# Ledger of designs, part 117: peptides against a protein of PDB entry 8BZL

Target 1, 228 residues: chain A of PDB entry 8BZL
Amino acid sequence: SYDRAITVFSPDGHLFQVEYAQEAVKKGSTAVGVRGRDIVVLGVEKKSVAKLQDERTVRKICALDDNVCMAFAGLTADARIVINRARVECQSHRLTVEDPVTVEYITRYIASLKQRYTQSNGRRPFGISALIVGFDFDGTPRLYQTDPSGTYHAWKANAIGRGAKSVREFLEKNYTDEAIETDDLTIKLVIKALLEVVQSGGKNIELAVMRRDQSLKILNPEEIEKYV
Target 2, 242 residues: chain B of PDB entry 8BZL
Amino acid sequence: SRRYDSRTTIFSPEGRLYQVEYAMEAIGHAGTCLGILANDGVLLAAERRNIHKLLDEVFFSEKIYKLNEDMACSVAGITSDANVLTNELRLIAQRYLLQYQEPIPCEQLVTALCDIKQAYTQFGGKRPFGVSLLYIGWDKHYGFQLYQSDPSGNYGGWKATCIGNNSAAAVSMLKQDYKEGEMTLKSALALAIKVLNKTMDVSKLSAEKVEIATLTRENGKTVIRVLKQKEVEQLIKKHEEE

## One batch from the design tools (peptide; made by RFdiffusion4, then SolubleMPNN)

Design b1_p15_5_s1 (from b1_p15_5, 10 letters changed)
Fold by OpenDDE base, seed 2:
Structure b1_p15_5_s1 (fold): chain B 228 residues (1-228), chain C 242 residues (1-242), chain A 15 residues (1-15)
Amino acid sequence: as target 1 above (228 residues)
Amino acid sequence: as target 2 above (242 residues)
Amino acid sequence: SARLEEARRRLEQLE
């Protein structure tokens, strides 16, 4: 019967399919998120784009709404499904509640979606972790992380993907109030963090910045190099 | 390892989707399909394997399908799966046209199908589609475009790429010979023949074993044309003389 | 197999 529960508990209480989905995330490109005072920054490791590949179709940072953006690590096709559903929810919220979503709200929505796929018969977990950043309507910057299990937490700074351990260790040492005193310093912190795992400088980093009351801005390689 | 081979698409301990990988392996046994983007057009070239003398209908194109007035695709993999997916592409394109009274943007059509493919990798009771596709198209947003999608539901835009048998070797050759910014449709056709000649599992390249379609813009309209056998013969002859 | 590794690589590149 194909309708068997795919995600089941082991005798020792493990959800193996969730754990294995987390292994898929660990194979993904590294993403980092940092919350500054009045800025949120996402950085992603650019995989060497094949010489004949169009770079515009390789985006790991996307907007969910005007005030929320997301980076992910893991299965890109899975991520697309989550992103699309999140976008629909953001628009639905605007229509029904007449306000933009809070970053926590949309994170909770995504987390709930992921959790359902860990418990539903005939469905495997999503093979993605996500960093969700943005501004609440009160102007407060937020950073959340969610994983394949549907668990989510708020962070000052975090990383996901292959180099996440090294990046997190760097952030734990270097994330201080002084290090995020200005927008530029916050951006620099993200770049330095990514450089722990990225070999060839600014050309291999995708960086997105969202400032208070501003739209998501993706920095070009030249802009990134100014911070290196 | 075998425990994950026979069941619905689930993660391995290493975070791999073996059923998707196996579907991709199946595609590796299919005929070669090439796509090349040029400044003035885009083309698909595909290996034609089923030349049976007893076929009642000479299908001009076995592997290249017109999706709408602005898009076409080629398929590598399981024929029955390909038929289902190509039909779905046509339906999606038609629904969009009816709803918005304009042609669907190329990337949107690709992503719509990719979402379906992805679903077949995540929902139980279904296997992944054993098909990769190359898409060529034109829209007002990005002009001429070439996309590739695989059984996982992943896709990407390309200047040139290959799927099916010996695709890795073909891609390597394309990387060597593709001249960025200087590629004309004429040069792209020549390159396609060159690559197919080296990658196809045939003793000698013949026009009967190759299907080529071009997508161009003429007088503000998209024109999708399947090359006649004589035209393909001329391309092959020209290659043999260089 | 080399083919499986290539398929994996392609998956990783598309991701």
Scores: peptide ipSAE 0.021, ipTM 0.627, DockQ to the pose 0.726
Fold by OpenDDE base, seed 4:
Structure b1_p15_5_s1 (fold): chain B 228 residues (1-228), chain C 242 residues (1-242), chain A 15 residues (1-15)
Amino acid sequence: as target 1 above (228 residues)
Amino acid sequence: as target 2 above (242 residues)
Amino acid sequence: SARLEEARRRLEQLE
């Protein structure tokens, strides 16, 4: 059956394994990214951590480099592989080009990696979408999204995962120049967007902020509650 | 080429990796393994199912494996897969030690194996490992640690957890009885016996059917010790008297 | 099976 073939097009031109990987993404925890004027913000829905689980090991926002971070929706193990490869590429780029990667560059790298896994008979697609944010060397904030197919686009704001539709609808209505006029307003926008799908307030949100020439900062629950 | 596609772990129409789920189901039929983190140590407790009189007693541990001086693991699932993975863990740990002249951090070792597990869920001609592991260890970064990994290549740190047969019930019991911040190794051992007594499909818990290892720090060194049968008997006896 | 559902739940908790 065509649905079991990894790299075979259906008669109607569909790559079923890619589509099914996208379904895996839709089951993942919701992630949201917003590009502000001088800030990029990632927010992720915290799934109820099992009572006895160490919270330290449950991170959905990861740094790829000093100037780039990534959130994902979908298979965590798959994401780890992508993150590791991206990190290696970021370091390699620094060594060979003597400059940090642009956010687009590393996104393209990740996208190309994903695409290759859709075209090889010996590999299944990655079951992840990613929001990649950061700053280019010129200080320009960037947000990109990539999916299991290897397609990528630049965004002002976007969401992935289970609640992505609701979050995107919220962002489409509320993302304005006024709403991102300040860093605090941008953060507030992300929190409000996530609250569309997260029932319990600041305790169930992981929020990361990157400002120009600053490292990734993960906000603690108390800091998040100040914005709610 | 088409033959490899049929042998590759693929997504279902719903976005599920059924081969991984089936591997996890297979693990559910394996002997129970418990891990409990305490303030002063960490332990593994595992069910011994194969008590054959002809087994060479030299196997001090059937289900608990020393990985290096600072880490040990227990395995639930397919024995052959377990052997491959435990050997790989040892190799990874040794290579790290040789390269960096220091022991591999616990989480890094776990992650390295999990990347291998993940690969076996993604690459053609491979099947998922039918194995879950509990890892106990100590390092200078995080102290005593307990990790669990599954066939998908996912892992997590835990205060207490269980894999294998009746793991859900065991986890429920651990959630009820585990006292965060107050768990001593002694109390952890007692808890392990309590949980095993209730979750093992045996009429009476016996020392021959339980393997327990503890990891502690003594004089700035990690000590991994498999409890003697007599020690396990005493723990069982104490439990029966309560 | 109840076991498969439990396995799935565990997998989902880790994702």
Scores: peptide ipSAE 0.032, ipTM 0.771, DockQ to the pose 0.684; fails the geometry check
Fold by OpenDDE base, seed 1:
Structure b1_p15_5_s1 (fold): chain B 228 residues (1-228), chain C 242 residues (1-242), chain A 15 residues (1-15)
Amino acid sequence: as target 1 above (228 residues)
Amino acid sequence: as target 2 above (242 residues)
Amino acid sequence: SARLEEARRRLEQLE
């Protein structure tokens, strides 16, 4: 009998497959998200690209729509599925509702997708957590996190992946109104947070910035070094 | 060797649905939720476990959800499952309203969700929802109502009940202190605080760790109100002075 | 065994 990958309850009430998926996330590269006043910033730890690997192929930060971007920790292949479905939903929403999705809307969509994979036979949970940032139509910056279980919450700042604990501790101490007073300070906060777990400075950090009414901008290493 | 019956739809030789029981076990580890029916209203009280400094949403109600103008619910168990079920409740309620041009009766909404829960226990390929719900509501048929549902799809009306961590102890306390026919909303609130203080594994009950919602009728309209932290603090203080 | 180890390494690189 093909042990259908079934997410079932253990006798003690645990969903082991979800817990194991969360463990997969904890092994993933660290990602950080911070909501500023008029800016959202995502930072991701760059894995040492194999010498022959095209850097263009390993994007850990991706746009879901013009107003929403996502970083993830965990299985890259799983992330691709989620990203594709989210992109389709964003476009569908634009066509049917004639407005871009809110960050909450698309987060809820992704969360629901993940939840369904925890309750369907023959499917395993997605081995990813995601930080979803963007701007609502009214110009409000938003940051959400999802996990393999399909839970989601709004955050001022958060981190996922292997260094998430240390980064969160840093953010809990350093996230203040003063620390996010300007766009530059917000970016610096993300960089400093990542430097808690990333060695060798700005070369190993990928940063994406979205400002109000602006498109997603991925900073180059030189731009990152200016903030260090 | 308790055969981990990986199949959700198989009865044990003893006629037990292990996956449902295991789901209920999961709920037993969740935060405590109380419901108390009074003569002049009904309330939900729930434990807040997730207090994080970096949360953006001022969770006025982490565990209490408004379903429609006349109903609210509290959840114990897996948060993601709860989100799915609460969304379904809202959809069912709205569809009914659109179809019949009147609010869905409380019991009918509860039953509709319970049918969904039951289906997840009977049809292969899906696990039970790891969620129990308490429902509070008002309708013109039965007035104020309190219901409880579990992962099996079973439900019942209650005067007072509890789900989640230490629910058995809470129910015992409610049975002892609940006075039938004499329960005011004020008394119910006091009782809720009393029970939570004893059942929550916290040294001191604080307003930050408790969510309370009341459902009342004012001028022919249902009012669902989440108590402010200050109000909860006052209730706790009153309890400590007794 | 070598293919499995290589697959594991690739999987670890993709995590």
Scores: peptide ipSAE 0.020, ipTM 0.549, DockQ to the pose 0.067; fails the geometry check

Design b1_p15_5_s1 (from b1_p15_5, 10 letters changed)
Fold by OpenDDE base, seed 5:
Structure b1_p15_5_s1 (fold): chain B 228 residues (1-228), chain C 242 residues (1-242), chain A 15 residues (1-15)
Amino acid sequence: as target 1 above (228 residues)
Amino acid sequence: as target 2 above (242 residues)
Amino acid sequence: SARLEEARRRLEQLE
């Protein structure tokens, strides 16, 4: 059957392996991204860390460069490959162009990588979607999303993973210029959005913020509780 | 024959990688391996299943491998796959040492292997490795460390964990008895024996069926030691007396 | 070479 082969077209024009990779993403922990005026915020549903597991080894939000960070939903091992490739590209760009990448540039790079894995013989698609946020050199905050197919778009706010639908519905209703007027309000918006699908409040949320000309900051649980 | 070369781990309609899951299932039937992190060291305890009278008296570790001066691992799963991966770990560690003139950090070694594992789940003509590993090590960045990796290429750091047969039950026992911040290597050894005694499919735990390695720091150097059979016997006896 | 080394160092810090 076509669905049991490498990524090929079905008779009705479907790329089943891409669609199935998207199903893998839907099983992933929920991630949300919001672009504020002078801030970008990523929030992720914390998977219940096993009691004896080291929390430092369980991170769902990572920096790609000083000005770009990423959250993902789907296969963690796949994500690691993409992250590493993206990091290398970010550094390469700095060396060759002498400027940091734009958020769009690195998103396009990741997207093209994903697309190649949907068309290359003997390869399966990456089982990940990603939210990529950061600041361009001119100080403009950006949010992009990419999926297993290699498509990408710019967003004001978006969500991926198992609770993405509910979170997106919330964001569609609540994302306004007033709601993102301040950094604190933007952070609060992300937390509220995640609380649509995450139980037990701030303890189960990982939150990262990047402000203009500042490095990525991961908020601790106490800082998150301030906004709840 | 050609059909095998074209086999690729692919997604199911539900977004699952069944070949990876099947590899994990195979590991579930392998001998039990435990890892416990203590304040003053870290240990691996593994079930020895290959007890053959005709084996040469040279005490060789069946499941515990020294990787470098600062790291060791234990394996659950396909022995041949384990040999390939342990060799690769050693090579990665040596290449790093040559390149940077310092030992590879523990997590970086684990990650490097995990990337290889992941590749075997994504590229055509390859099957997942039917192996899970526990890693113990010391580095200047994080001190004593314990990691677990699986066929998917996922890994995590642990204070205590188990892979192989009855791993879920073992983990449950570890959760109950592991005292965070107060675990000594001595207490960890006792805990390992306790858990193995309950999780191994044997009527009575014997020293010949258990391999234990400890990693400690002495005079600013890492010491990896495989316990002698007599030492293991003493641990078992102490457990029986309690 | 110095720039490459700096880039590598930066990558290591991100990891």
Scores: peptide ipSAE 0.008, ipTM 0.621, DockQ to the pose 0.019; fails the geometry check

Design b1_p15_5_s2 (from b1_p15_5, 9 letters changed)
Fold by OpenDDE base, seed 4:
Structure b1_p15_5_s2 (fold): chain B 228 residues (1-228), chain C 242 residues (1-242), chain A 15 residues (1-15)
Amino acid sequence: as target 1 above (228 residues)
Amino acid sequence: as target 2 above (242 residues)
Amino acid sequence: SAALEAAAERLSRLE
């Protein structure tokens, strides 16, 4: 079948479908990531879980591997595809290379996947940005962001989604060495950042913490309230 | 906006997938399907719209499909699309069983189909499926389960939910009357009748216009049963007496 | 590939 090119250059050099995918991301729930000294923290705005919805199925923070987790903003179904492929790659890497992926490696993999969907005929871009956090095998905490274009960068802190601008502005002002001096302070920073855009405090925040040499921990609402 | 209506599912300047939204709109006009999770079972209730006197009364559930021994689904939307998707669900479940010698977990089956749905929203030359599904099932991991999926390939687990015509009103009623932790299958059936009676624009609810299936566990086996018309009549009668 | 997918699915369940 003749697959028409969906993503093409405009006369002025724009990839409109990529830009429009970025607009889809901006409509997504806010996610924030912060790299501490020995901790990485992801926070996500919980949309009011509809009464009667199973909270288990509404998770926006997921593990890609034991040492890597991801939050996303944008199209949930698109995210699931990316997550699944990333998970497979993480496991494949463990089997073939006999080491876990570095955070940069898996980010690059995801970025490359996204980029291919911007250049392939008959495919639209993924409507997601992702914050990817974790630890390299040497114990270095990492935070990366990727967007629908397949571009990725390393960050100390960043945010994606509808409230990203406000959260980033907050982080630019408040991210200091003192603010991330301890794990608890780092967590508090993430919560405070999210509270710039999330109403009603800890009940509407999902928070995940990964400490050095530890597995991903999702904080319960009671634990979050201690930092509020 | 119109420029994006006729093409392969692409993003609008605002980041919307209009073809997916239009598919969802179409589903809003389909017959009502309701799912309710209870402590001792899960049920699907669906509106029958195509009552033709000449239809061979082989009371096959028109809208409720058995997927395997542990799962069933109901559909709202384009019937032909529904047939394709339900067949695919059966194939996925069977392939899993053959490969692993165990039944596919409920959420995994739902996810597998949702990935297909998503693909039809991302790849050229395809349109979104004009179907939402409710899934009921049991597995050893999570017990009784209820899921909903839409044309986008998004899904979620629910205690109770509704798709199709007047779904918003139905969901509101479910939110009011559903008692978490105290819901028996019997009470769920009563609730289903109550909600359908109000959401179906009919003066009187009749058993011929309602399909109900229950999924229970008996002696360590899953039992999927479509209620007989007489049973549905009794439920309606009981509701009218209250 | 099937083993990899199964492993990936297991990770999903731990969530």
Scores: peptide ipSAE 0.015, ipTM 0.740, DockQ to the pose 0.026; fails the geometry check
Fold by OpenDDE base, seed 3:
Structure b1_p15_5_s2 (fold): chain B 228 residues (1-228), chain C 242 residues (1-242), chain A 15 residues (1-15)
Amino acid sequence: as target 1 above (228 residues)
Amino acid sequence: as target 2 above (242 residues)
Amino acid sequence: SAALEAAAERLSRLE
């Protein structure tokens, strides 16, 4: 019966609910992340909003802490749960350890959360993949990716969502030390990567940058267009 | 009845725990991991499958995890499950250290995790962990040790063993070539390469696809070392020359 | 357990 959320093994060793959650992610808007030398950049495909909808309420890039931000692909409602839990953990860590989280730490936290939802009866997996970027205390830029299964890895660059395959193929070809030599080049790389799957240029891209010792900055459409 | 296949871990009419069996099936498709106990050390060797150009520099092994100063493990199966279990191992070890002011004995750490694994096969609302582990360690009670555990929560000590893809064939090879009482770490490393070369589904074994860690004792301290790629290359080259 | 997690994190890095 499909009325129960049960993640169980198939006879051939598959967790179908996790695989189906991954399919949900593939239907999501494309997101891309790139780690530069002294910058991390997130870009997200913007969906057309309803005529009377407030665009500000459709943010796909959010801060988890001052030094960490996240983009996601998949179920927005699921993402809210993950984001809120992560934010609480970031604050808790500051209180208990007296330092901000490392990007790896908070990624692992999120990954563990996702994994638990794949192993608890009565719960379904989160239908979300995430790109988590930021800076460790020592100033090292980091990029991590998580999926519905709770796996995570560190990346130089990666993409998630419906256009992820094409974007990754582009990044595999174009991500070089020269391509990320400067902040501007890194930003250009992200935009070019997204343009593989996004039509109509900068108006359909949400872009966020975090530079070393700087807060998260969301670029406006005009700022994006200068890189196109 | 197939109803036992799609529920929490319960007994079939035949007395089988299908969810545990299916978890083991998942592990059979995972990368190969082997462990070999020597007189002067113990090693883990694991297949590395995630070789992507865009991956960031690996500051840690993909399949081999340091648990504490005296123990490490290798995993075969679902990566996310493995991450949870390896984290739990670290926490258990640290809590013990805090409580008793000495490192946890190897077998006790293994047992503690196995109890958790077993619980996930017995209590409702949970599925088994789709992970098998190899543990290497040293303690003052038994010296160098190698253990294996599976999704059921069962474990055992071994001189040499293998988990993951083609594990049965690997174990057979180990049985043939392992010389009890005469195994040096050097010979164990050579044996590991030999077995991996035959059990991995690759045309040619390369250093980029193999992770190896050794655990030794130096000056009364445990040393856990991941071999550098160049070292692994030399081992492969040596094997090809023999 | 935060301190323990931090310790575990440090242990995750291998040479």
Scores: peptide ipSAE 0.000, ipTM 0.529, DockQ to the pose 0.091
Fold by OpenDDE base, seed 2:
Structure b1_p15_5_s2 (fold): chain B 228 residues (1-228), chain C 242 residues (1-242), chain A 15 residues (1-15)
Amino acid sequence: as target 1 above (228 residues)
Amino acid sequence: as target 2 above (242 residues)
Amino acid sequence: SAALEAAAERLSRLE
């Protein structure tokens, strides 16, 4: 019998492969997402890019569409598959429905994809969690998280990856209406949250900002340092 | 523990894909391959281990493969797996050309193969490819490029990198000697010889044991050239005199 | 599907 990769229930009702995929996520670089009033911000811990590595190819924040972007923690190759499928779906939606996807829609799509990989014979779960941010057509900022199980929830702020616990604790204490009153304050909140787990300050942070009716903007290190 | 070693596409309790890690370990025992990006070109240098006097066909390049007019790759790992992947690269590149009437961008070709590699780590009934690749190429979008991919389906762009035996040591040497912004193809060739001389498990570096290919632009066309043995000998000689 | 893939690829270049 070919030992096919099968996600099965344990005697006590656990899906071990899903749980183990979550362990893979916990080993991933930390990512943070925060929803502001009229802004969404993603921040990711930069692993020490090898001196000779092209930084362009190490990006952990990507656009799914003009109005949606995603950060992830876990297996990069797995993430690429999810990103590609999500991008195709976003474009398909535009063609068929003649409107951009809502952030919830594309999150649900990704979540459904992940869930299928937890139930299909011969497939292992995706070893990634994702933070998905963007704007709905009505201009409402949204933040969602997905995990390897295919569950998803909406958040005001959240974190994933190796430093997620510490970052979440920080956000729970510091996320207030006052803290997100302006775009700049929201950005500062994300940076401060990441600095709880990232060493060496702003040089090791990748930060992306999306404002209403604006494209995803990746901040350069100099721009990040202005907020530190 | 053994159960996770035998199954190709499952997570360990610690969230590890052991079959992928073991594939990477296998690559560590393969011949050394180097890639170096220069301002005016990009090169691959690979260890040639199969020097058998009774070989009927002197293959000019055992480890370096031309993929299309604008790209080449070198392979470290299982030869049979390498042959399959290099063939797929060629097919992907050709299909793209036919479909879009333009050459496939370098990174797109790399990612296409990486998606295949990833699939072999996620879908049951398959083992990971025991192969890492270095890609060199030119396209109109990014110019000269160097990429590395591994069995997991991960890839990255590099200014200089190494795969195979003693790759960690080679990378360390490259980090020390690579001069960003000042690297000419000539200097890159010299650096390649220097690093190979130190990392190859040979008493003395010889031209017979080294394959080098360069990718340059001439008159608006990409030129991929495998260096002749005499040229490699000259490079080695120059290094020994320095 | 080819057009969709091409569009997705275009988005990847805008990063």
Scores: peptide ipSAE 0.018, ipTM 0.614, DockQ to the pose 0.025; fails the geometry check

Design b1_p15_5_s2 (from b1_p15_5, 9 letters changed)
Fold by OpenDDE base, seed 1:
Structure b1_p15_5_s2 (fold): chain B 228 residues (1-228), chain C 242 residues (1-242), chain A 15 residues (1-15)
Amino acid sequence: as target 1 above (228 residues)
Amino acid sequence: as target 2 above (242 residues)
Amino acid sequence: SAALEAAAERLSRLE
């Protein structure tokens, strides 16, 4: 069976394992990214944390470097591998090039890693898509998306995961220069976008904000509710 | 028989490499890419399929990649595979430049990548790249050049060729209309629009769905230029008037 | 290797 084999071409030219990995992403919690004028915002759907579960252990948004953060949809275990590799590369780049990575650079690195796992026997594709946001050293905000195939593109706004279609439709309608004129408006846009698919309001949303020359800030539930 | 379909390094009883053929099938579903060699330049024309409102970069070149100062390529097939191969092309070209202090000859760059492609068809543990490429370039040895390579690692020089969706029909049209020795870049551009208009599954050709790059020589330097949307619109308009 | 990657990156920006 072509679909059970290592990532090989089907007779009709499909890579079924890549397509199935994309299906795994679609089952993941929704993540949203928006690039503002001087801000990048990531939002993720929170699953209800069990009473005894440490909230710190369920992070869907992570820093890759001081100037780059990532949200993902899909297999959490797969994401850890990608995140670790990306972090190492970010540090290596700082040491060898003496500058932090550009958001595009680290995205390309992650994309290449994913692509290799689609072409090596004995390996399956990563079951994750990622939204990678940050600032280049020149202060330009960036948003990139990558998928299990290893493709990547730059976006103004995008979404991944189970609610991605609805969120993207919302963003296509509502992403305007006016809607991102201020940092607060940009944050509101992300929250409103997530609320299209997230039930029970701001309690089930995790938001991370990165402003120019500032570190990643994860908003508290109380801070999120102020924008609702 | 199914065993041969899943392994790249095994010939079928009929002497076929099914994974290579299946990779070529994948390319057949990709957007159309054309290459045309003229006396005064060479061009690539490619179908744009990825038009999204939320894309940040106005991809002036979604499918056309600059490799170095003297070469560019267009890709049909799996985008992620294409990104890996185009990056490799750039690295090969740069390594050559550093080693020999001159640009890599066009055919040598093509051959170097083709050797990599071929290896992925012969050595176990890998699948073929699901990518065909058109290469345009200039060097001091052969002047303006157009090459095509496929997942097998095979390549050839062409006066005009096509890869991707409806490539066979496009090639047939090119054979009919290409006038050897009389092809100007202007006429090549017109021919590209004509062929794309007939081969693309779109009722009406629009500039947003077509990407064109030209490679010319000016004052002893190679100039690679992606045509602006307005220029493409003018070409389409001229075609519609004929 | 770093120099090569930097060169490749510069080429990618010209796209």
Scores: peptide ipSAE 0.000, ipTM 0.527, DockQ to the pose 0.096; fails the geometry check

